# Peptides against a protein of PDB entry 3HUF, part 67

Target 1, 320 residues: chain A of PDB entry 3HUF
Amino acid sequence: MWIIEAEGDILKGKSRILFPGTYIVGRNVSDDSSHIQVISKSISKRHARFTILTPSEKDYFTGGPCEFEVKDLDTKFGTKVNEKVVGQNGDSYKEKDLKIQLGKCPFTINAYWRSMCIQFDNPEMLSQWASNLNLLGIPTGLRDSDATTHFVMNRQAGSSITVGTMYAFLKKTVIIDDSYLQYLSTVKESVIEDASLMPDALECFKNIIKNNDQFPSSPEDCINSLEGFSCAMLNTSSESHHLLELLGLRISTFMSLGDIDKELISKTDFVVLNNAVYDSEKISFPEGIFCLTIEQLWKIIIERNSRELISKEIERLKYA

## One batch from the design tools (peptide; made by RFdiffusion4, then SolubleMPNN)

Design b2_p14_8_s1
Fold by OpenDDE base, seed 4:
Structure b2_p14_8_s1 (fold): chain B 320 residues (1-320), chain A 14 residues (1-14)
Amino acid sequence: as target 1 above (320 residues)
Amino acid sequence: EEEEEEKEWLESQE
């Protein structure tokens, strides 16, 4: 989201979130959803127009800011952004930091991009929330992104967490839920005067982790916890692969259980399967190898003695 | 008056 602050109390010492939309900026405007009052004698009554665009799909992957357009409203001394005079037709900016000078005002409005990029695990939830979040200047998507800051966990009561949730957790992404999204939607008006009124996602995350026994205490407890072990991965997603990598596993990828020969068994500690293959082929598993799902693996990984548990299961099958 | 105060302020920052 875009946040503006200013020196010299020209914004009354407050930070403000700028959501996608159009703002008239000037001395004689009243702060509201479409106006930014700036208190300085050198600022015109109506000095500039800020227009913030909604996030692009690219912004979700890059963590780039919503496009920030600045137009001078035909003022005597113009408007500058990053020491450059705004062009007659206005200029658009994609920099994460903008120093906006209105006329000869000695104090600048500092606009900075606070990265917030929300990944959804569930397409239905994305469909429900994406429009509202985009109107907050928050990029949203389903795919993994290096720019992802938050991950929406689907609250299905009694279901195991998804691979996406597991991976998001290990990546140290802030896991949030629908309750947090609801809070975000309600604060839009209240944060006009004070950007600090944004709900703390970290508190939401802490509460999720604390109240859900499917999470370890920290990602660090799981990261590289299986270092030195080797697995074969069959018919799993890229997220599953990345998850297993974060566990410190050496991974071999195969297309079919039929690819698991005696040589592979000798080099592989266990086989990871998706749920569909596990359920359908359980009777046909190769002898002498431990086969499990990601969800079964996760249940072991969250235990304090995960390495010992895995080792014991591997040994049990090698000597059987 | 507004131009003079702005000028005085600018001069005070130099």
Scores: peptide ipSAE 0.022, ipTM 0.642, DockQ to the pose 0.107
Fold by OpenDDE base, seed 5:
Structure b2_p14_8_s1 (fold): chain B 320 residues (1-320), chain A 14 residues (1-14)
Amino acid sequence: as target 1 above (320 residues)
Amino acid sequence: EEEEEEKEWLESQE
């Protein structure tokens, strides 16, 4: 989201979130959803127009800012952004930091981009919330992204957490739920006066972990917890591969259960399968190898003695 | 007129 602050008292010492939309900026406007009052004698009554676009799909992957358009409203001294005069037709900016000078005002408006990118695990939840979140200037998507800051957990009562949720937790993404999204939908009016009133997602995350026994106390409890073990996985998802890498596993990939030969078995401690393959092929598992799902593996990893537990299971099946 | 004069006056004080 875009946040503006100003030097001196020209914004009354307040910070403000700018959501996608159009703002008239000037001395003689009242602060509301479409106006920004700036208190300086050197500023015109109506000085500039700021237009913030909704996030693009690219912004979700890059963590880049919503496009920021600045137009001078035919003022005598014009408007500058990063020491450059704004063109007569206005200019658009994709920099994360903008120093906006209105006329000859000795104090600048500082606009900065706070990165917030929300990944959804469920396409139905994305479909429900994407429009509202985009109107807050928050990029949204389904795919994993290095720019992802938050992850929406689907609350299915009594179901195991998804691989996406497991991976989001291990990569230290802030996990949120629908309650946080609902709260975000109501904040537009309150944050006009003070950007610090933005809801803290970390409180939501702490509550999720505290109330769900499927999470360990920290990602650090699981990261590299299986260092020294080797697994083989069916090449089904990149997310599953990255999850297993974060556990410290050496990973071999195969395309079919038929590719699991004696050589692979000799180098592999266990095989990780998705639920569909595990359920359908359970009768056809190779002899002398431990096969499990990611969800079964997760149940072992969240235990304090995960290494001892997995070692016992490997030994049990290797000598059966 | 008053807006231009106020603007010119402010410009003269900087």
Scores: peptide ipSAE 0.024, ipTM 0.670, DockQ to the pose 0.146
Fold by OpenDDE base, seed 3:
Structure b2_p14_8_s1 (fold): chain B 320 residues (1-320), chain A 14 residues (1-14)
Amino acid sequence: as target 1 above (320 residues)
Amino acid sequence: EEEEEEKEWLESQE
């Protein structure tokens, strides 16, 4: 989201969130959803127009800002952005920091991009929330992205957390729920005057972890916890692969259970399977190898003695 | 300084 602040009292000492939309900026406008009052003698009654675009699909992957357009409203002294005069037709900016000077005002409006990119685990929830979040200047998507800052956990009562949730947690992404999204949708009016009134996603995240025994105390408890072990997995999910890498595992991939030969077994401590393959092919598992699901692995990983537990299970099956 | 501010103010009202 874009946040503006200014030196001196020209913004009355307030910070403001600018959502996608159009704003008239000037001395003789009243603060509302489409106007920004700036208090300076050197600023025109109607000085500039700011237009913030909705996020692009590319912005979800890059963490780039919503495009910020500035147009001078034919003022005597013009408008500058980052010490450059705004062109007659207006200019568009993709920089994360904008220093906006209105006329000869000695104080600048500082606009900065606070990165927020929300990944969804569930396509139905994405479909429900994407439009509203985009109108807040928040990029949204389903796919993993290095730009993701937040992850929406699907609250199904009594279900195990998904691989996506596990991976988001280990990546130190802030896990949020539908309640946080509801709060975000309601703050649009209140944050016009005070950007600090945005709901704290970290507080939501802390509450989720505290109330769910499927999470360890921190990602650091799990990262590299299985260093030195080797696993094999079906080449089905990139998220599953990345999750296992974050655990410190050496990973071999195979396409089918039939590809698990004696050589692979000799180099592998255990095989990680998805639930569907585990349930359907349990009878056909190779002898002398420990097979488990990601969910079963996660239950071991969250334990303090995870390395000992894994070692014990590997030994049990080698001598069975 | 005050005269320059008044002049700038007058120039900004146009």
Scores: peptide ipSAE 0.024, ipTM 0.680, DockQ to the pose 0.279
Fold by OpenDDE base, seed 2:
Structure b2_p14_8_s1 (fold): chain B 320 residues (1-320), chain A 14 residues (1-14)
Amino acid sequence: as target 1 above (320 residues)
Amino acid sequence: EEEEEEKEWLESQE
């Protein structure tokens, strides 16, 4: 989201969030959802127009800001952004920091981008929330991105957490839920006056972890917890592979259970299967190998003695 | 009037 602040109390010492939209900036305007009053004698009654665009799909992957357009409203002394005079038709900016000088005012308006990029676990929730979040200047998507700051957990009552949620947790992404999204939708008017009224997602995250026994105390308890073990997995999702890598596992991939030969078994401590293959093929599992699902593995990983638990299961099958 | 106020302000900063 874009935030503005200013020197010399020309914004009355307040920080404002600028959502996607158009703002008239000047001395003789009243602060509202489309106007920014600036208190200085050197500023025109109507001095500039700020236009913030909605996020692009590219912004979701890059963590780049919503495009910021500045137009001077034919003032005597013009407008500058980052020491450059704004062109007659206005200019567009993609920098994360903008110093905006209005006329000869000795104090600048400082605009800065606070990164917030929300990944969704399922397309239904994305479809429900994307429009509202984009109107807040928040990029949204389904695919993993290095720019992702927050992850929306799907709350299905009585279901295990998804692989996406497990991976988001280990990647140290802030996990949020629909209750946080509902709260974000209500703050739009209040944050115009005070940008500090934006809700803290970390409090929501702490509450999710505290109230759900499917999470360990910290990601650090799980990261590299299985270092030195090797697994084979069916070539499924990239998220599953990345999750197993974060556990410190050596990973081999196979396309079918028939590709699991004696050589692979000799180098592999256990096989990770998806639920569909695990349930359908239980009768045809290769002899002498421990097979489990990602959800079964996760239940072991969240325990403090995960290494001992895995070792016992591997040994049990070597002597069977 | 605005141009005069801007001028007076600038002159007051010198």
Scores: peptide ipSAE 0.024, ipTM 0.673, DockQ to the pose 0.154

Design b2_p14_8_s2
Fold by OpenDDE base, seed 2:
Structure b2_p14_8_s2 (fold): chain B 320 residues (1-320), chain A 14 residues (1-14)
Amino acid sequence: as target 1 above (320 residues)
Amino acid sequence: KKEEEEKKWLESQL
């Protein structure tokens, strides 16, 4: 999101969030959803127009800011951004930091981009929330992105956490839920007056982790916890592969259970299967190998003695 | 110790 602050109390010592939209900036405007009052005798009654665009699909992958347009409103002394005079038709900016000088005012408005990029676990939740979040200047998507700051957990009562949620947790992404998104949608008007009224996503995350026994206390408890072990997995999701990599596993891939030969078994400590294959093929599992689901693996990995538990299960099957 | 490590991790996300 874009945040503005200013030197010399010209914004009354307040920070403001600027959502996508158009703002008239000047001395003789009243603060609202489309106006920014600036308190200086050196500033015109109506001095500049700020226009913030909605996020692009590219912004989701790059963590780049919403485009920020500045136009001078034919003022005597003009407007500058980053020491450059704004052109007659206005200029557009994609820099994360903008120093805006209005006329001869000795104090500048500082605009800065606070990165917030929300990944969703399922397309239904994305379809429900994307429009509202984009109107807050928050890029949204389904696919993994290096720019992702937050992950929306799907709350299904009585279900295990998804692979996407497990992976988001191990990546140290802030996990949020639909209750946080609902709250975020209600504060839009309040944050115009005080940017500090933005809801704390970390408090939401703490509450999710505290109230769900399926999470360890920290990602650090799980990252590389299975270093030195080897697994094989069915070539399914990229997220499952990346999750197993973050556990420190050496990973082999196969296309079918029939591809699991004696050579693969000799090099592999256990096989990770999806639920559908595990349930349908349980009677036809290769002898001499430990097979489990990713959810069964997760239940082991969240335990403090995960290495001992895995070793014990591997040994149990060597003697069966 | 766990609460302090969790707190430090959460502070690193700010």
Scores: peptide ipSAE 0.012, ipTM 0.394, DockQ to the pose 0.010
Fold by OpenDDE base, seed 1:
Structure b2_p14_8_s2 (fold): chain B 320 residues (1-320), chain A 14 residues (1-14)
Amino acid sequence: as target 1 above (320 residues)
Amino acid sequence: KKEEEEKKWLESQL
């Protein structure tokens, strides 16, 4: 999201979130969804127009800012952005930090981009929320992204958390739910005066973890918890691979269960399978190999004695 | 201490 602050109390000492849209900036405008009052005698009644675009698909992957257009409204002393005079037709900016000088005002408006990218685990929820979140200047998507700051878990009562949720947790992504999204949608008016009134996603995240026994207390409890163990997995998902890497596992990949030869078994402590393969092939598992799903692995990892539990299970199957 | 550091880290990512 774009946040503006200003020096010299020209914004009344308050920070403001700028959502996608158009804002008239000046001395004689009233603060609302389309106006920014700036208190200075050196600023025109209507001085500039700010236009913030909705996020692009690229912005979801890069965490880049919504495009910020500045236009001077034919003022005597013009407008500058980052010490450069704004062109007569307006200029567009993709920099994360903008120092906006209105006329001869000695105090600048500082616009900065606070990265917020929301990944969804469920395509239906993405379809439901994407438009509203984009109107808040929040890029959204389904795919894993290095720019992802928040992850919306799928709330299915009584189901295990998904691999996406597990991975988001281990990546230290802030896990949120539909309740947070609802709250976020209501804040649009209150944050005009104070950007600090944005709902705390961390509080939502803490509540999710506290109320769900499927989460460990911390990602750090799980990261590298299985260091020294080796697994083989079917080359099915990048998220599953990255999840297993974060656990500190040495990973080998295979294309089919038929590729699990004696050599692979000799180097592997256990095999990680997806649910479909696990359920279909349960009867045909090679003797002497421990096969489990990611969800079964997760149930072990969340336990304080995860290493001991896995070791016992590996031993049990080696001697069976 | 770890919870506070993680909290600070998470707060810094926001």
Scores: peptide ipSAE 0.007, ipTM 0.402, DockQ to the pose 0.012
Fold by OpenDDE base, seed 4:
Order: structure tokens, then C-alpha cells, then sequence
Structure b2_p14_8_s2 (fold): chain B 320 residues (1-320), chain A 14 residues (1-14)
């Protein structure tokens, strides 16, 4: 999201979130959803127009800011952004930091991009929330992105956490839920005067972890916890592969259970299967190999003795 | 100790 702050109390010592939309900036406007009052004798009554665009799909992957347009409203001394005079038709900016000088005001408005990029695990939830979040200047998507800061966990009571949730956790992404999204949707008007009124996602995340025994206390408890072990997996999802990599596993891929030959078995400690294959093929698993789902693996890795548990299962099946 | 480590980790995500 864009946040503005200013020196010399010209923004009344407050930070403000700028959501996508258009703002008239000046000395003689009242703070509201479309106006930013700036308190300086050196600025025009109506000095500039800020227009913040909604996030692009590219912004979700890059963590880039919503486009920030600045137009001078035909003022005597103009508007500058990063020491450059704004052009007659306005200029658009994609820099994460903007120093906005209104006329001869000695104090600048500092606009900075606070990265908030929300990944969804569930496409239905994305469909429900994306529009509202985009109107907050928050990029949203389903795909894994290095720019993601938050991950929406679907609250399915009594279900195992998804691979996406597991991976998001290990990536140290702040896991949030629908309750946090609801809070975000309600604060839009209250944050006009004080950007600090944005709900804390970390408090939501703490509560999720605390109340769900499927989470380890820290990602560090699981990262590289299976270093030295080797697995084979069906080439199904990139997220599953990346999850297993974060566990420190050496990974071999196969296309079908029929590709699990003696050579693969000799190099592999266990086989990771998706739920569908596990459930359908459990009767036909190769002898002498430990087959499990990612969810079953997750249940093992969250245990303090995960390495010993896996080792015992491997040994049990190698000597059976 | 566990709560302190969790707290430090969470604080590092800000």
C-alpha cells in the first residue's frame, strides 16, 4: 500500500494510507477519501492531484507499487517529485519512494510503498476478496510469488492444512485468515487519518499458529529437518517440490508408480504421493518402500523426533 | 524459550 508521511507537521504528524483512487491535495481541502489536507502557507488551496491505480497482475509477482500519478493543478510554483518538476499533463511513478514537493513548501510529502501482497490458496476465496483487496492497493493472486507477504489460509474446520499453507509457513509468509481480510475491509475509512489503525497481521498469524496444532512453533523447526534423506515424488506440483526442498530432501521425480524401479528404490528413502494416488494405489504400492502423502509427511515433520520417526519407518520397510 | 523464539521470528517478519 502507499503510505504518505510528511515533515514539519504539514500532514498533522500523521501517516496516511493512500488507497487506489484520486486525491486532491492542498491547503484548503478537508481530509476525506478523496482529499489530502496539507498545512502549509507555501502551497496552493488545491495544489496537486494524486491518482493511485489499482495493482496490476505484474505487481503481484514483483511486489512493485501501484502506479502513482501526480498532476500539478496549475500552481504558480508547480509540483516536484524526486526533485523533478511534474510535467504539464502529469507524470506517473513506479518508484517505491517518492519525495513530493508542493510548490515552495520546505517540507516534502514522503510517499513510500509498504509491500503487502496477498497470496490465496483457494481460488474461491481469491474470487471473493481480490476486488476489495485490489481497491486497497493490495496485489492478490494464487500462484507462488517471491513478493508475497501474506498467505490466506482457508479455515476449514477439521481439515489438514494444505501444501500451500505448509509452504507459505516454511517460507515465513505471514499466514492470515478470512477474519483478517474482513478487518482490512472495514478499516478503510478509519485509516484516512491514521495509517497505524491498520490491523496487525502478525497478531492474526500468532493466533492461527497458537490455535492450530498442525503448525510447528517456527519454520526453523522444519527447514532442513530432513537433510540427508532422499525422496521420490510424482511430478505433480511445483509447490510440493519446493516444500520438500525446504525440508532439505534430495528429490527424485517420477511420472507414474510404474517408474518406481529397483534403482529408484535403492536411492530413495521414501516416496511422496498426492492424496489421490495414495488412496487409489495403496493396495499396489511397491514392496520395501515407504510411501506417504505430503500431509502424512507434514504430521511427521512437526514432531520433535521427526528424523527418528522417518528413520524407523524406512528401516521397518527395508528389513521387512 | 519456545514462545520467545516464536516471538522473535514473528517480529522479524515485520
Amino acid sequence: as target 1 above (320 residues)
Amino acid sequence: KKEEEEKKWLESQL
Scores: peptide ipSAE 0.012, ipTM 0.381, DockQ to the pose 0.010
Fold by OpenDDE base, seed 5:
Structure b2_p14_8_s2 (fold): chain B 320 residues (1-320), chain A 14 residues (1-14)
Amino acid sequence: as target 1 above (320 residues)
Amino acid sequence: KKEEEEKKWLESQL
């Protein structure tokens, strides 16, 4: 999201979030959803127009800012952004930091981009929330991204957490739920005066972890916890592969259960399968190898003695 | 200890 602050007292010592939309900036406007009051004798009554675009799909993958357009409203001394005079037709900016000088005002408005990118675990929740979040200047998507800061957990009562949620947790993303999204949808009016009134996503995350026994205490409890073990996986998802890598596993990939030969078995401690393959192929599992789902593996790795538990299961099936 | 580790991890996300 874009946040503005100012040098001196020209913004009354307040920070403000700028959501996608159009703002008239000047001395003789009242602060509201479309106006920014700036208190200086050197600033015109109506000085500039700021226009913030909704996030692009690219912004979700890069964590880049919503496009920031500045237009001078035919003022005597113009407007500058990063010491450059704004062109007569206005200019657009994609820099994360903007120093905006209104006329001859000795104090600048500082606009900075706070990165917030929300990944969704399922397309249904994305479809429900994307429009509202984009109107907050928050990029949204389904795919894994290095720019992802938050992950929306699908809250199904009594279900296991998804691979996406497991991976998001191990990546140290802030896991949030629908309650946080609901709260975000209501803050637009309150944050006009003070950007610090944004809801704390970390409080939501703490509550999720505290109230759900499917999470370990920290990602560090699981990261590299299975170092030294080797697994084979069906080439089904990149997310599953990345999850197993974060556990410290050596990973071999195969295309079908028929590709699991004696050579692969000799180099592999266990096979990781998705639920569909595990349930359909239980009868055809190769002899002498431990096969489990990612969800079954997760139940083991959240235990304090995960290495001992895995070792016992490997030994049980290797010598059966 | 568990609460302190959770706190340190959460502080690293700020």
Scores: peptide ipSAE 0.005, ipTM 0.371, DockQ to the pose 0.010

Design b2_p14_8_s3
Fold by OpenDDE base, seed 4:
Structure b2_p14_8_s3 (fold): chain B 320 residues (1-320), chain A 14 residues (1-14)
Amino acid sequence: as target 1 above (320 residues)
Amino acid sequence: EEEEEEEKWLEEQE
């Protein structure tokens, strides 16, 4: 989201969130959803127009800011952004930090991009929330991205957490729920004058982890917890592969259970399968190898003695 | 002084 602050008291010492939309900036405007009052003698009554665009799909992957357009409203002294005069037709900016000078005002408006990029685990939740979040200037998507800051966990009571949720947790993304999204939808008016009223996602995350026994106390409890072990997996999902890498596993990939030969078994401690393959092929598992699902693996790795538990199962099957 | 002249000019542009 874009946040503006200013030097001195020209913004009354307040930080403001700018959502996608158009703002008239000037001395003689009243602060509302479309106006930013700036208190300085050197500022025109209506000085500039700020236009913030909704996030692009690219912004979700790059963590880039919503496009920030600045137009001078034909003022005597113009408007500058990053020491450059704004062009007659206005200019658009994709920099994360903007120093906006209105006329000869000795104080600048500092606009900065606070990175917030929300990944959804399922398309239904994305479809429900994407429009509202985009109107807050928050990029949204389904796919993993290095720019993701938050991950939406679906509250299905009694369901196992998804691989996406497991991976998001290990990546140290802030896991949030529908309650946080609902809160975000309501703050739009209250944060106009005070950006500090933005809800703390980290508090939401702490509450989720505390109240769900499917999470360890921290990602650090699981990261590299299986260092020194080797697994084989079906080449099915990138998220599953990355999850296993974060556990410190050496990973071999195969295309079918029939590709699991004696050589692979000799180098592999266990095989990770998806639920569909596990359920359908349970009777035909290769002898002498420990086969489990990611969800079964997760249940082991969240235990304090995860290494001992896995070692015991490996030994049991190698010597059977 | 320059700020007062600018304020006066800004008032005259109404």
Scores: peptide ipSAE 0.034, ipTM 0.741, DockQ to the pose 0.176; fails the geometry check
Fold by OpenDDE base, seed 2:
Structure b2_p14_8_s3 (fold): chain B 320 residues (1-320), chain A 14 residues (1-14)
Amino acid sequence: as target 1 above (320 residues)
Amino acid sequence: EEEEEEEKWLEEQE
């Protein structure tokens, strides 16, 4: 989201969130959803127009800011952004930091981009929330992105957490839920006057972890916890592969159980299957190897003695 | 002097 602040109390010492939309900036405007009052004798009654665009799909992957347009309103002394005079038709900016000078005002308006990029675990929740979040200047999507700051967990009552949620946790992404999104929808008016009234997503995350025994105490408890073990992975998602890598596993990927020969079995500690293959192919599992789902593996990994638990299961099947 | 000229110009734009 864009935040503005200014020196010399020209913004009355307040930080303001600018959502996508158009703002008239000047001395003789009243602060509201479309106006920014700036208190200085050198600023015109109506001095500039700020226009913030909604986020693009590219912004979701890059973590780039919503486009910021500045237009001077035919003032005597003009408007400058980053020490450059704004052109007659206005100029557009994609920099994360903007120093905006109105006329000869000795104090600048500082606009800065606070990164917030929300990944959704399912398309239904994305479809429900994307429009509202985009109107807050928050990029949204389904696929993993290096720009992702937050992950929306789908709370199904009594269900295990998804592989996407497991992976988001290990990546140290802030996990949030629909309750946080509902709260974000209510603060839009209050944050106009004070940007500090933005709800803390980290508090939501702490509450999710505290109230759900399916999470370990920290990502650090699980990262590289299975270092030195080897697995074969069959018909799993890319997120499952990345999750197993973060556990420190050596991974071999296969398309079918028939691709697993005796040589591979001798070098592999266990096989990770998707739920569909695990349920349908239980009768055709390779002899002498431990087979489990990613969800079954997760239940072991969240335990403090995960390495001992895995070792016992491997040993049990070698002597059976 | 420049601040007074700006203030006067801003008053004249009323």
Scores: peptide ipSAE 0.033, ipTM 0.734, DockQ to the pose 0.314
Fold by OpenDDE base, seed 3:
Structure b2_p14_8_s3 (fold): chain B 320 residues (1-320), chain A 14 residues (1-14)
Amino acid sequence: as target 1 above (320 residues)
Amino acid sequence: EEEEEEEKWLEEQE
């Protein structure tokens, strides 16, 4: 989201979030959802127009800012952004930091981009929330992205956490839920005067982790916890591969259970399967190899003695 | 002087 602040009390010492939309900026406007009052003698009654665009699909993958358009409203002394005069038709900016000078005002409006990109675990929730979140200047998507800052956990009561949730946790992404998204939707009016009133996602995350026994205390408890072990996995999910990599596993991939030969077994400590393959193919598992689901693996890795537990299971099947 | 002229000009702009 875009946040503005200014020196010299020209914004009354307050920071403000600029959501996607159009703002008239000047000395003689009243602060509301479409106006920004700036208190300086060197600023026109109506000085500039700011337009914040909604996030693009590209912004979800790059973590780039919503496009910031500035137009001077035919003022005597013009408007500058990053020491450059704004063109007659206005200019658009994709920089994360903007120094906006209105006329000869000695104090600048500083605009900075606070990155927030929300990944969803399922398409139904994305479809429900994407429009509202985009109107807050928050990029949204389903696919993994290095730009993701937040991950929406689907709360199904009594279900195991998804692979997406596990991976988001290990990536140190802030896990949030529907309650946080609902709360975000209510603050739009209150943050006009004070950007600090934006709800803290970390508090939501702490509450999720505290109230769910499927999470370790920190990602650091699990990252590289299985270093030195080797696994094989069905080449079906990039997220599953990245999850296993974050555990410190050496990973071999196969396309079918039929590809699990004696050579692969000799180099592999265990085989990781998805639930569908595990349940359908239990009878067809190769002898002498430990096969488990990623959810079963997760239950082991969240234990303090995960390395001992996994070693014991590997040994049990070598002597069976 | 320039600041006073600027203030006066800004007051006169509608």
Scores: peptide ipSAE 0.034, ipTM 0.735, DockQ to the pose 0.213
Fold by OpenDDE base, seed 5:
Structure b2_p14_8_s3 (fold): chain B 320 residues (1-320), chain A 14 residues (1-14)
Amino acid sequence: as target 1 above (320 residues)
Amino acid sequence: EEEEEEEKWLEEQE
């Protein structure tokens, strides 16, 4: 999201979130959803127009800012952004930091981009929330991205957490729920005066983890916890591969259960399967290898004695 | 003086 602050008292010492939309900036406007009052004698009554675009799909993957357009409203002394005079037709900016000078005002408006990108695990929830979140200047998507800051957990009562949720947790993404999204949708009017009124996602995250026994105490408890073990997995999910890498596993890939030969078994401690293959092919599993799902592995990995539990299951099948 | 002239000019641009 874009946040503006100013030097001196020209913004009354307040920070403000700028959501996608159009703002008239000047001395003789009242602060609202489309106006920014700037208090200085050297600023025109209506000095500039700021236009913030909704996020692009690219912004979700890059964590880049929503496009920020500045137009001078035919003022005597013009408007500058990063010491450059704004062109007569307005200019658009994709820099994360903008120093905006209105006329000869000795104090600048400082606009900075706070990265917030929300990944959804569930496409139905994305469909429900994407429009509202985009109107807050928050990029949204389903795919894993290095720019993701938050992950929306799908709360199905009595279901295991998804691989996406597991991976989001281990990569230290802030896990949130629908309650946080609902809260974000209601604060839009209150944050125009004070950007600090933005709800804290970390509090939501702490509450989710505290109230769900399917999470370890920290990602650090699980990261590299299976270092020194080797697994094989069906080459079906990149997210599953990245999850297993974060556990410190050496990973081999195969295309079918028929590719699990004696050589692969000799180099592999266990096989990780997706739920569909595990359920359908359980009767045809190769002899002498421990096969489990990621969800079964997760139930072991969250235990304090995870390495001992895995070792016991590996040994049990070597001597069978 | 320059600030007062700027203020006056900004007032006249109503």
Scores: peptide ipSAE 0.035, ipTM 0.742, DockQ to the pose 0.183

